# Peptides against a protein of PDB entry 2XVC: the designs that were tried, part 27

Target 1, 50 residues: chain A of PDB entry 2XVC
Amino acid sequence: ITERELLDYIVNNGGFLDIEHFSKVYGVEKQEVVKLLEALKNKGLIAVES

## One batch from the design tools (peptide; made by RFdiffusion4, then SolubleMPNN)

Design b2_p18_4_s2 (from b2_p18_4, 5 letters changed)
Fold by OpenDDE base, seed 2:
Formats: C-alpha cells, structure tokens, sequence
Structure b2_p18_4_s2 (fold): chain B 50 residues (1-50), chain A 18 residues (1-18)
C-alpha cells in the first residue's frame, strides 16, 4: 500500500482509522500502517486528533 | 477492542489527492 492509498482510505472513511481492522482487512502489517501514518504526518498531510 | 484513530486530513493532504 502507498501513502496515497492510505490517505485516500482515511478521507473516504471519515477520517477514522482502526489500525487493527485495517491490517486484517487489507493484509497490511500494523507496523507498515504506522510507518505510513508517520510519513503522512511528517509531510504535513495529516494530523492525529485522537 | 481495537482503538480507532481520528485523523485530520490537512488542506495539503486534500490537494495531494487531487
């Protein structure tokens, strides 16, 4: 999965992301999801609210 | 009981998707 794909998912999911659920559904390791989130955050594309 | 994250997509993020 790419950063763009994850970002698009977040938008289409109302801004919510369940890492455990996402990992199971899309077969992406939780560590990879976290890595992508950190990249998106560092690029100023997202901010974690809660 | 997995914890859901609430994520704000910035204007920059929205522009990136266009």
Amino acid sequence: as target 1 above (50 residues)
Amino acid sequence: MPTKLKIKVTEKGLEFLK
Scores: peptide ipSAE 0.746, ipTM 0.914, DockQ to the pose 0.692
Fold by OpenDDE base, seed 5:
Structure b2_p18_4_s2 (fold): chain B 50 residues (1-50), chain A 18 residues (1-18)
Amino acid sequence: as target 1 above (50 residues)
Amino acid sequence: MPTKLKIKVTEKGLEFLK
């Protein structure tokens, strides 16, 4: 999965992301999801609120 | 209840997707 795909998912999911759920459904390792989130955050595209 | 992260997509993020 790409950063763009994850960002698009987040937008279309109302800003919510369940890493465990996402990992199971899409077959992406939890560590990879976190890596993508860090990239998005570092680029100023997202901020984690809670 | 599942534990979810709440993520703010910035204006820059929204512009990125356009």
Scores: peptide ipSAE 0.746, ipTM 0.914, DockQ to the pose 0.630
Fold by OpenDDE base, seed 4:
Structure b2_p18_4_s2 (fold): chain B 50 residues (1-50), chain A 18 residues (1-18)
Amino acid sequence: as target 1 above (50 residues)
Amino acid sequence: MPTKLKIKVTEKGLEFLK
């Protein structure tokens, strides 16, 4: 999964992301999801609200 | 109960997806 794909998912999911659920559904390691989130955040594309 | 993150997509993020 790419940063773009994850961002697209977040948008289409109302901004909610359950890392555990996402990992299981898409077969992406939780570490990879976190890595992508950190990249998105560092690029100023997202902010974690809660 | 599993915890979900709430993510704000910035205007820059939305622009990125265009």
Scores: peptide ipSAE 0.745, ipTM 0.913, DockQ to the pose 0.661
Fold by OpenDDE base, seed 3:
Structure b2_p18_4_s2 (fold): chain B 50 residues (1-50), chain A 18 residues (1-18)
Amino acid sequence: as target 1 above (50 residues)
Amino acid sequence: MPTKLKIKVTEKGLEFLK
């Protein structure tokens, strides 16, 4: 999974992301999902609201 | 116990996907 793919998923999912669900469905480690989110945040592409 | 997040995609983020 790339940063672009994760960002696209978030947009198409109305801005919601369930890390536990995403990890199980797509077979991506939770740590990897968090790593990608941190990268997106640090690049100013997203902000985590809750 | 699901870990649900609400993510705000910035204008820069939307521009990135275009």
Scores: peptide ipSAE 0.746, ipTM 0.915, DockQ to the pose 0.720

Design b2_p18_4_s4 (from b2_p18_4 with S1M H6K H14L E18K)
Fold by OpenDDE base, seed 5:
Structure b2_p18_4_s4 (fold): chain B 50 residues (1-50), chain A 18 residues (1-18)
Amino acid sequence: as target 1 above (50 residues)
Amino acid sequence: MPTKLKIKVTEKGLEYLK
């Protein structure tokens, strides 16, 4: 999964992301999801609220 | 219980997707 794809998913999911669920459904390692989130955050594209 | 994150997509993020 790409950063863009994850960002698009987040938008379409109302800003919510369940890493456990996402990992299971999309077959992406939890660590990879976190890595992508860090990239998005560092680029100023997202901010984690809770 | 599943742990969910709430993420704010910034204006920059929204523009990025256009």
Scores: peptide ipSAE 0.743, ipTM 0.913, DockQ to the pose 0.675
Fold by OpenDDE base, seed 4:
Structure b2_p18_4_s4 (fold): chain B 50 residues (1-50), chain A 18 residues (1-18)
Amino acid sequence: as target 1 above (50 residues)
Amino acid sequence: MPTKLKIKVTEKGLEYLK
């Protein structure tokens, strides 16, 4: 999974992301999902609201 | 109960996807 793919997923999922669910469905380690989110956040592409 | 994150995609993020 790439940063772009994760961002696209978030957009198409109404802004919601369940890291555990995503990890299970896509076979991506939770740590990797968090890493991608941090990258997106640091690039100013997302903000975590809750 | 599992908790979902609510993510705001910025204008920059939306532009990035174009």
Scores: peptide ipSAE 0.741, ipTM 0.912, DockQ to the pose 0.671
Fold by OpenDDE base, seed 3:
Structure b2_p18_4_s4 (fold): chain B 50 residues (1-50), chain A 18 residues (1-18)
Amino acid sequence: as target 1 above (50 residues)
Amino acid sequence: MPTKLKIKVTEKGLEYLK
């Protein structure tokens, strides 16, 4: 999964993301999901609220 | 234990997807 694909998922999911659930459903390692989130955050595309 | 996050997509993020 790419940064763009993850960002699109977040938008279409109302801004909510369950890392454990996402990992299980899409077969992506939790560490990889976190890596993508960090990239999106560092680019100023997202901010974690809670 | 599931960890549910609330992510704010910035204006820059929304523009990126257009």
Scores: peptide ipSAE 0.741, ipTM 0.913, DockQ to the pose 0.729
Fold by OpenDDE base, seed 1:
Structure b2_p18_4_s4 (fold): chain B 50 residues (1-50), chain A 18 residues (1-18)
Amino acid sequence: as target 1 above (50 residues)
Amino acid sequence: MPTKLKIKVTEKGLEYLK
């Protein structure tokens, strides 16, 4: 999964992301999801609200 | 660490997807 793909998923999901669910459904390691989120955050593309 | 997150996509993020 790419940063773009994850960002697109987040947008299409109304900004909500369940890491546990996403990991299980898409077969992506939790650590990888977190890494992608960190990258998106560092690029100023997202901010975690809760 | 919470598993469920609410994420704000910034204006920059939205522009990125265009």
Scores: peptide ipSAE 0.742, ipTM 0.915, DockQ to the pose 0.916

Design b2_p18_5_s1 (from b2_p18_5, 6 letters changed)
Fold by OpenDDE base, seed 4:
Structure b2_p18_5_s1 (fold): chain B 50 residues (1-50), chain A 18 residues (1-18)
Amino acid sequence: as target 1 above (50 residues)
Amino acid sequence: MSVAELAEKTTKFKIKVL
């Protein structure tokens, strides 16, 4: 999965992301999802909260 | 706090796209 694909998913999901759910559904390792989120955050494209 | 640190505490996030 690319950063753009993850970003599009987040938008389409109303801004919500369950990493556990996403990993299971899309077959992406949780560490990879976290890595992509860190990249998006560091680029100033997203803000993350829980 | 990094995303990785947050992910140790919860799997559910609210993301604001800027």
Scores: peptide ipSAE 0.783, ipTM 0.938, DockQ to the pose 0.948
Fold by OpenDDE base, seed 1:
Structure b2_p18_5_s1 (fold): chain B 50 residues (1-50), chain A 18 residues (1-18)
Amino acid sequence: as target 1 above (50 residues)
Amino acid sequence: MSVAELAEKTTKFKIKVL
């Protein structure tokens, strides 16, 4: 999965992301999702809350 | 805190797309 694909998913999902759920449904390692989120955050494209 | 650190505490996130 690419950063753009993850970003699109987040937008389409109303900004909500369950890493555990996403990992299981889309077959993406949790660590990969975290890596992509860190990248998006560092690029100033997202702010992570929880 | 980092996303990685937060991910150790919870699985659900609310993300603000800027």
Scores: peptide ipSAE 0.782, ipTM 0.938, DockQ to the pose 0.946
Fold by OpenDDE base, seed 2:
Structure b2_p18_5_s1 (fold): chain B 50 residues (1-50), chain A 18 residues (1-18)
Amino acid sequence: as target 1 above (50 residues)
Amino acid sequence: MSVAELAEKTTKFKIKVL
């Protein structure tokens, strides 16, 4: 999965992301999802809260 | 904190797209 694909998913999901759920559904390693989120955050494209 | 640190505590995030 690319940064853009993850970003699009987040937008389409109303900003909500469950990494555990996402990993299971899309077959992406949790650490890969985290890596992509960190990249998006560092680029100023997202703000992460929980 | 980093996303990695947060992900160690929780799996659910609310993300604002900027």
Scores: peptide ipSAE 0.783, ipTM 0.938, DockQ to the pose 0.949
Fold by OpenDDE base, seed 5:
Structure b2_p18_5_s1 (fold): chain B 50 residues (1-50), chain A 18 residues (1-18)
Amino acid sequence: as target 1 above (50 residues)
Amino acid sequence: MSVAELAEKTTKFKIKVL
């Protein structure tokens, strides 16, 4: 999965992301999802909260 | 706090797309 694909998913999901759920459903390692989120955050494209 | 650190505490996030 690419940064853009993850970003689009987040938008389409109303801004919500369950990393565990996403990992299980899409077969992407949790570490990879975290890596992509960190990249998006560092680029100033997203703000992460919980 | 890094995303990795936060992910160790919770799996559910609310993301603001800027």
Scores: peptide ipSAE 0.783, ipTM 0.938, DockQ to the pose 0.945

Design b2_p18_6_s1 (from b2_p18_6, 7 letters changed)
Fold by OpenDDE base, seed 5:
Structure b2_p18_6_s1 (fold): chain B 50 residues (1-50), chain A 18 residues (1-18)
Amino acid sequence: as target 1 above (50 residues)
Amino acid sequence: SKAKFTADGAVVVKVVGA
């Protein structure tokens, strides 16, 4: 999965992401999902809501 | 400092954009 595909998923899911669920459904390792999230954050495309 | 994501549970993020 690409950064853009993950971003699109987050947008379409209202900003919610269950990493465990996503990993099971899409066959992506949890550490890879976290890596992609960090990349999106570092690019300023997402931010933690708190 | 900057936030860290964990592999457990649900993550809620704000989409900021370019």
Scores: peptide ipSAE 0.355, ipTM 0.791, DockQ to the pose 0.114
Fold by OpenDDE base, seed 1:
Structure b2_p18_6_s1 (fold): chain B 50 residues (1-50), chain A 18 residues (1-18)
Amino acid sequence: as target 1 above (50 residues)
Amino acid sequence: SKAKFTADGAVVVKVVGA
């Protein structure tokens, strides 16, 4: 999964992401999801609310 | 107050960019 694909998922999911659930459903390692989130945050594309 | 992601639990974010 790419950063853009993850961002699109977050948008379509109302800004909510369950990393454990996402990992299981999409077969992406949790560490990779976290890495992508950090990239999105560092680029200013998302702001963490929780 | 830097946000830190963990593999545990849910994450709630605001989409800021495209």
Scores: peptide ipSAE 0.359, ipTM 0.790, DockQ to the pose 0.116
Fold by OpenDDE base, seed 4:
Structure b2_p18_6_s1 (fold): chain B 50 residues (1-50), chain A 18 residues (1-18)
Amino acid sequence: as target 1 above (50 residues)
Amino acid sequence: SKAKFTADGAVVVKVVGA
C-alpha cells in the first residue's frame, strides 16, 4: 500500500484508523502502517488530534 | 510534545492536506 492509498482510506473513514483491523483486512503489517502514518505526519498531511 | 503512533490502539487523525 502507498502513502496516498492510506491517506485516501483515512479520509474515507472519517479520520479514524484501527491499525489492527486495517492490518487484518488489507494484509499490511502493523509496523508498515505505522511507518506510513509517520511519513504522512512528517509531510504535514495528517495531524494527531491528541 | 510530539504524539507517537502505536500499533496497539486506534488512531484518530485530522487530514491537513491532499
Scores: peptide ipSAE 0.355, ipTM 0.790, DockQ to the pose 0.116
Fold by OpenDDE base, seed 3:
Structure b2_p18_6_s1 (fold): chain B 50 residues (1-50), chain A 18 residues (1-18)
Amino acid sequence: as target 1 above (50 residues)
Amino acid sequence: SKAKFTADGAVVVKVVGA
């Protein structure tokens, strides 16, 4: 999965991401999801809400 | 304050854009 694909998912999911669920559904390692999130955050594309 | 994503629980984010 690419950063863009993850971002699109987050947008389509209302800003909500269950990493465990996403990992199981899409077959992406949880660590990889976290890495992508950190990249998106570092690029200013997302911000931690809570 | 530096928030860090973890693999535990759900993550709620705001889509900001660039």
Scores: peptide ipSAE 0.356, ipTM 0.789, DockQ to the pose 0.115

Design b2_p18_6_s2 (from b2_p18_6, 6 letters changed)
Fold by OpenDDE base, seed 2:
Structure b2_p18_6_s2 (fold): chain B 50 residues (1-50), chain A 18 residues (1-18)
Amino acid sequence: as target 1 above (50 residues)
Amino acid sequence: SMAKFTESGAVVVKVVGG
């Protein structure tokens, strides 16, 4: 999954991401999802709230 | 650390934009 694809998913999901669920559904390691989130955050595209 | 979300499983994100 690309950063853009993850961003689009988050947008379409109202800003909520269940990493465990996402990992199971899309076959992406939880650590990889977190890495992508960190990249998006570092680029100023998202802010992690909770 | 954002790695904590691998434990909690869920995250709330605000989309900011470029």
Scores: peptide ipSAE 0.426, ipTM 0.826, DockQ to the pose 0.129
Fold by OpenDDE base, seed 1:
Structure b2_p18_6_s2 (fold): chain B 50 residues (1-50), chain A 18 residues (1-18)
Amino acid sequence: as target 1 above (50 residues)
Amino acid sequence: SMAKFTESGAVVVKVVGG
C-alpha cells in the first residue's frame, strides 16, 4: 500500500482509521500502517486525533 | 460521515486500534 492509497482510504472512510481492522482486511502489517501514518503526518497531509 | 479538513488542507484522522 502507498501513502496515497492510505490517504484516500482515510478520506473515503470519513477520517476514521482502525489500524487493527485495516490490517486484517487489507493484509497490511500494523507497523507498516503506522509508518505510513507518520509519513502522512510529517508531510502535513493528515492531522491525527486520539 | 464526511471527513474534516484543517485550514491547511490536512484531513483530520481519528486513529484507533494501534
Scores: peptide ipSAE 0.770, ipTM 0.926, DockQ to the pose 0.944
Fold by OpenDDE base, seed 3:
Structure b2_p18_6_s2 (fold): chain B 50 residues (1-50), chain A 18 residues (1-18)
Amino acid sequence: as target 1 above (50 residues)
Amino acid sequence: SMAKFTESGAVVVKVVGG
């Protein structure tokens, strides 16, 4: 999964991301999801809550 | 619900399940 694909997912999912659920459904390792989130955050493309 | 955006255009993301 690319950063853009994850960003699109987040937008389409109403700004909500359950990492555990996403990992199970899409077969992406949790650490990879976190890595992508950190990249998006550092680029100013997302603002993370919690 | 629809996603919210900051004034800078970043999408606000609620993250759980890490």
Scores: peptide ipSAE 0.767, ipTM 0.925, DockQ to the pose 0.950
Fold by OpenDDE base, seed 4:
Structure b2_p18_6_s2 (fold): chain B 50 residues (1-50), chain A 18 residues (1-18)
Amino acid sequence: as target 1 above (50 residues)
Amino acid sequence: SMAKFTESGAVVVKVVGG
């Protein structure tokens, strides 16, 4: 999965991301999801709450 | 449901299950 794909998923999911659920459903390691989130955050494309 | 965006255009994300 790419940063753009994850960003699109988040928007389409109403701004909600359950990392455990996403990992199981899409077969992406939790560490990879976190890495992508950090990249998106550092680029100012997402604002993480919680 | 619709996502929320900041004034800068960033999408606000609630993250759980990390």
Scores: peptide ipSAE 0.767, ipTM 0.925, DockQ to the pose 0.943

Design b2_p18_6_s3 (from b2_p18_6, 6 letters changed)
Fold by OpenDDE base, seed 5:
Structure b2_p18_6_s3 (fold): chain B 50 residues (1-50), chain A 18 residues (1-18)
Amino acid sequence: as target 1 above (50 residues)
Amino acid sequence: SKAKFTKDGAVIVKVVGG
């Protein structure tokens, strides 16, 4: 999965991401999902709430 | 942080845009 695909998923999912669920459904390692999230955050495309 | 994301099973994200 690419950064853009993950971003699109987050947008389409109302800003919600269950990493455990996503990992199981899409067959992506949790650490890879986190890596992509960090990239999106560092690029200013997302911000973690709370 | 990376460690925070892995510990949180679920993440609430604000889409900011570039």
Scores: peptide ipSAE 0.338, ipTM 0.785, DockQ to the pose 0.131
Fold by OpenDDE base, seed 4:
Structure b2_p18_6_s3 (fold): chain B 50 residues (1-50), chain A 18 residues (1-18)
Amino acid sequence: as target 1 above (50 residues)
Amino acid sequence: SKAKFTKDGAVIVKVVGG
């Protein structure tokens, strides 16, 4: 999965991401999801609220 | 931090750019 694909998913899911659920459904390792989130945050594309 | 993203197994974010 790409950063853009993850961002699009987050947008379409109302800003909510269950990492465990996403990992199971999309077959992406949890650490890879976190890596992508860090990239999105560092690029200023997302702001973490919780 | 990575711990912030994973502590509850879920993330709530604001999309701010594009």
Scores: peptide ipSAE 0.328, ipTM 0.773, DockQ to the pose 0.115
Fold by OpenDDE base, seed 1:
Structure b2_p18_6_s3 (fold): chain B 50 residues (1-50), chain A 18 residues (1-18)
Amino acid sequence: as target 1 above (50 residues)
Amino acid sequence: SKAKFTKDGAVIVKVVGG
């Protein structure tokens, strides 16, 4: 999965992401999901809400 | 941080751009 694909998923899911669930459904390792989230955050595309 | 994301069962984010 790409950063853009993950971002689109988050957008379509109202800003909510269950990493465990996502990993199971899409076959992406949890550490890879976190890596992508960090990239999105560092690029200013998402902001973690506390 | 990476540790913060993994500790949180669910992540809630504000989409700033995309």
Scores: peptide ipSAE 0.333, ipTM 0.779, DockQ to the pose 0.115
Fold by OpenDDE base, seed 3:
Structure b2_p18_6_s3 (fold): chain B 50 residues (1-50), chain A 18 residues (1-18)
Amino acid sequence: as target 1 above (50 residues)
Amino acid sequence: SKAKFTKDGAVIVKVVGG
């Protein structure tokens, strides 16, 4: 999964991401999801809550 | 609900399950 694909997923999912759920459903390792989130955050494309 | 955005265009993301 690319950064853009994850960003689009987040937007289409109403700004909500359950990493555990996403990992199970899409077969992406949790650490990879976190890596992509950090990249998106560092680029100013997302603002993370919680 | 629909995603919300900051004034600078970042999507606000609620993250759980990390």
Scores: peptide ipSAE 0.771, ipTM 0.927, DockQ to the pose 0.941

Design b2_p18_6_s4 (from b2_p18_6, 6 letters changed)
Fold by OpenDDE base, seed 4:
Structure b2_p18_6_s4 (fold): chain B 50 residues (1-50), chain A 18 residues (1-18)
Amino acid sequence: as target 1 above (50 residues)
Amino acid sequence: MKAKFTEEGAVIVKVVGA
């Protein structure tokens, strides 16, 4: 999965991301999802809450 | 529900399950 694909998923999912659920459904390691989120955050493309 | 954005254009994301 790419940064853009994850960003699009988040937007289409109403700004909500359950990492555990996403990992199970899409077969992506949780640490990889976190890595992508950190990249998106550092680029100012997302603002993370919780 | 529609995603919300900051004034700078970043999408606001609620993250759980980490």
Scores: peptide ipSAE 0.775, ipTM 0.928, DockQ to the pose 0.950
Fold by OpenDDE base, seed 2:
Structure b2_p18_6_s4 (fold): chain B 50 residues (1-50), chain A 18 residues (1-18)
Amino acid sequence: as target 1 above (50 residues)
Amino acid sequence: MKAKFTEEGAVIVKVVGA
């Protein structure tokens, strides 16, 4: 999964991301999801809550 | 529900399950 794909998922999911759920459904390691989120955040593309 | 964005255009993301 790419940063863009994750960003699109988040937008289409109403700005909500359950990492545990996403990992199970899409077969992506939780660590990888977190890495992508960190990249998106560092680029100013997302603002993370919780 | 529609995603919300900051003034800078960043999507606001509620993250759980980390």
Scores: peptide ipSAE 0.775, ipTM 0.928, DockQ to the pose 0.947
Fold by OpenDDE base, seed 3:
Structure b2_p18_6_s4 (fold): chain B 50 residues (1-50), chain A 18 residues (1-18)
Amino acid sequence: as target 1 above (50 residues)
Amino acid sequence: MKAKFTEEGAVIVKVVGA
């Protein structure tokens, strides 16, 4: 999964991301999801609320 | 519901399950 794909997922999911759920459904390691989130945050593309 | 964005255009994300 790419950063853009994750960003699109978040937007289409109403700004909500359950990492555990996402990992299970899409077969992506939780650590990879976190890595992508950190990249998105550092680029100013997301603002993490929780 | 629809995602919310900051004035700078960042999507506001609620993250759980980390």
Scores: peptide ipSAE 0.776, ipTM 0.928, DockQ to the pose 0.922
Fold by OpenDDE base, seed 1:
Structure b2_p18_6_s4 (fold): chain B 50 residues (1-50), chain A 18 residues (1-18)
Amino acid sequence: as target 1 above (50 residues)
Amino acid sequence: MKAKFTEEGAVIVKVVGA
């Protein structure tokens, strides 16, 4: 999964991400999802509220 | 629900399940 794919998912999901759920559904390791989120955050593409 | 964005254009994300 790419950063862009995750970003698109978040936008289309109304700004909500359940990492546990996402990992199970899309077969992406939780650690990888967290890594992608950190990259998106550091680039100013997302603002995390939790 | 539609995603919300900051003034800078970042999407505001609620993250759970880590």
Scores: peptide ipSAE 0.776, ipTM 0.928, DockQ to the pose 0.940

Design b2_p18_7_s2 (from b2_p18_7, 6 letters changed)
Fold by OpenDDE base, seed 5:
Structure b2_p18_7_s2 (fold): chain B 50 residues (1-50), chain A 18 residues (1-18)
Amino acid sequence: as target 1 above (50 residues)
Amino acid sequence: SLEEALAKGPVKVKVLNL
């Protein structure tokens, strides 16, 4: 999965992301999802509310 | 950290730019 694909998913999912669910459904390792999110965050494209 | 937040469950992600 690319950064853009993940970004699109987040938008289409109302901004909510369950990494456990995402990993199971799309077959992407959780570590890879974290990596992509970190990249998006560092680029200023997302803000994670936690 | 982001990893710690994600490990706890669903998170809200605000998309700032596309």
Scores: peptide ipSAE 0.689, ipTM 0.896, DockQ to the pose 0.137
Fold by OpenDDE base, seed 2:
Structure b2_p18_7_s2 (fold): chain B 50 residues (1-50), chain A 18 residues (1-18)
Amino acid sequence: as target 1 above (50 residues)
Amino acid sequence: SLEEALAKGPVKVKVLNL
């Protein structure tokens, strides 16, 4: 999965992201998803609420 | 950290400047 694909997914999912669910459904390792999110965050393209 | 937040469960992610 690319950064753009992940961004599109997040938008299409209403900004909601469940790493456990995403990993299972799309067959992407959780570590890979985290890596992509870290990159996006560092680029200022996302903000995670917690 | 981001990893810790994600491990806690579902998160809200705001996409900025697409």
Scores: peptide ipSAE 0.689, ipTM 0.895, DockQ to the pose 0.127
Fold by OpenDDE base, seed 1:
Structure b2_p18_7_s2 (fold): chain B 50 residues (1-50), chain A 18 residues (1-18)
Amino acid sequence: as target 1 above (50 residues)
Amino acid sequence: SLEEALAKGPVKVKVLNL
């Protein structure tokens, strides 16, 4: 999965992300999803609330 | 950390630019 595909998913999912669910559905390792999110965050393209 | 937050369950992600 690309960074753009992940961004599109987040937007289309109302801005919510469950990495456990995402990983199962798309067959992407959780570590890879985290890596992509870290990259997006570092680029200033996303902000994660927790 | 981001990883720890994600591990706790669904999180809200604000997309700032597409």
Scores: peptide ipSAE 0.689, ipTM 0.896, DockQ to the pose 0.128
Fold by OpenDDE base, seed 4:
Parts: structure tokens; sequence; C-alpha cells
Structure b2_p18_7_s2 (fold): chain B 50 residues (1-50), chain A 18 residues (1-18)
């Protein structure tokens, strides 16, 4: 999955993200999802509550 | 951290730019 695809998913999912669910459905390792989110965050494209 | 937050369960992500 690309960063853009992940962004689109988040938007289409109302901003809600369950990485456990996402990982299972899309077959993407949780660590990979985190990596993508970190990249998006560092680019200023997303904000996640910590 | 982001990883710690995500590990706790579902989160709300604000998309700042498309």
Amino acid sequence: as target 1 above (50 residues)
Amino acid sequence: SLEEALAKGPVKVKVLNL
C-alpha cells in the first residue's frame, strides 16, 4: 500500500483507523502501517493523537 | 509516541492535506 492509498483510506473511513483491523483486512504488517503513518506525519499530512 | 498510541487501539487521524 502507498502513502496516498493509506491517506485515502483514512479519509474514506472518517478519520478512524484501527491498525489491527487494517492489517488483517489489507494484509499489511502493522509495523509497515506505522511506518507509513510516521512518514505522513513527518510530511505534515496527518495528525494523530499520542 | 505514534506507535504507542496506535498500539492502544483504534485512533482518530486528522488529514491535514490531500
Scores: peptide ipSAE 0.687, ipTM 0.895, DockQ to the pose 0.119

## One batch from the design tools (peptide; made by RFdiffusion4, then SolubleMPNN)

Design b2_p19_2_s1 (from b2_p19_2, 8 letters changed)
Fold by OpenDDE base, seed 1:
Structure b2_p19_2_s1 (fold): chain B 50 residues (1-50), chain A 19 residues (1-19)
Amino acid sequence: as target 1 above (50 residues)
Amino acid sequence: MKLYFKSAIKDGKTYTFSH
């Protein structure tokens, strides 16, 4: 999975991401999802609410 | 872990979310 794909998912999913669920559905390791999120955050592309 | 985002920028457009 790419940063772009994850970003698209977040937007299309109404700004919500369940890492556990996502990992299971897409077969992506949770640590990889976190890594991608950190990259997106560092680029200023996402802002976390909670 | 469940995350809720305030906003996201995609293709130069800012999306804001309400939860």
Scores: peptide ipSAE 0.814, ipTM 0.949, DockQ to the pose 0.931
Fold by OpenDDE base, seed 5:
Structure b2_p19_2_s1 (fold): chain B 50 residues (1-50), chain A 19 residues (1-19)
Amino acid sequence: as target 1 above (50 residues)
Amino acid sequence: MKLYFKSAIKDGKTYTFSH
């Protein structure tokens, strides 16, 4: 999965992400999801609420 | 872990979310 694909998912999912669920459905390791999120955050492309 | 985002930028457009 790419950063773009994860970003697309977040936007299309209304700004919500269940890492556990996503990992299971898409077969992506949770650590990889977190890594991609950190990259997106560092680029200023996402802002976490909670 | 469940995460809620307040905003995201895609293709130069800013999306804001309410939860």
Scores: peptide ipSAE 0.814, ipTM 0.949, DockQ to the pose 0.934
Fold by OpenDDE base, seed 2:
Structure b2_p19_2_s1 (fold): chain B 50 residues (1-50), chain A 19 residues (1-19)
Amino acid sequence: as target 1 above (50 residues)
Amino acid sequence: MKLYFKSAIKDGKTYTFSH
């Protein structure tokens, strides 16, 4: 999965992400999801609420 | 782990989310 794909998912999912669920459904390791999120955050492309 | 985002920037547009 790419940063773009994850970004698309977040937007399409109403700004919500369940890492556990996402990992299961898309077959992406949780650590990879976190890595992508950190990259997106560092680029200012996402802002985490909680 | 469940995460909620305040906003996201995609294709030059800023999306804000209400949870």
Scores: peptide ipSAE 0.815, ipTM 0.949, DockQ to the pose 0.935
Fold by OpenDDE base, seed 4:
Structure b2_p19_2_s1 (fold): chain B 50 residues (1-50), chain A 19 residues (1-19)
Amino acid sequence: as target 1 above (50 residues)
Amino acid sequence: MKLYFKSAIKDGKTYTFSH
């Protein structure tokens, strides 16, 4: 999965992401999801609420 | 872990979310 794909998912999912669920459904390591999120955050492309 | 985002920028457009 790419940063773009994860970003698309977040937007299409109404700004919600369950890492555990996502990992299971898409077969992506949780660590990889976190890595992508950190990249998106560092680029200012996502802002976490909670 | 469940994460809620307040905003996201995609293709130059800013999306805001309410939770």
Scores: peptide ipSAE 0.814, ipTM 0.949, DockQ to the pose 0.935

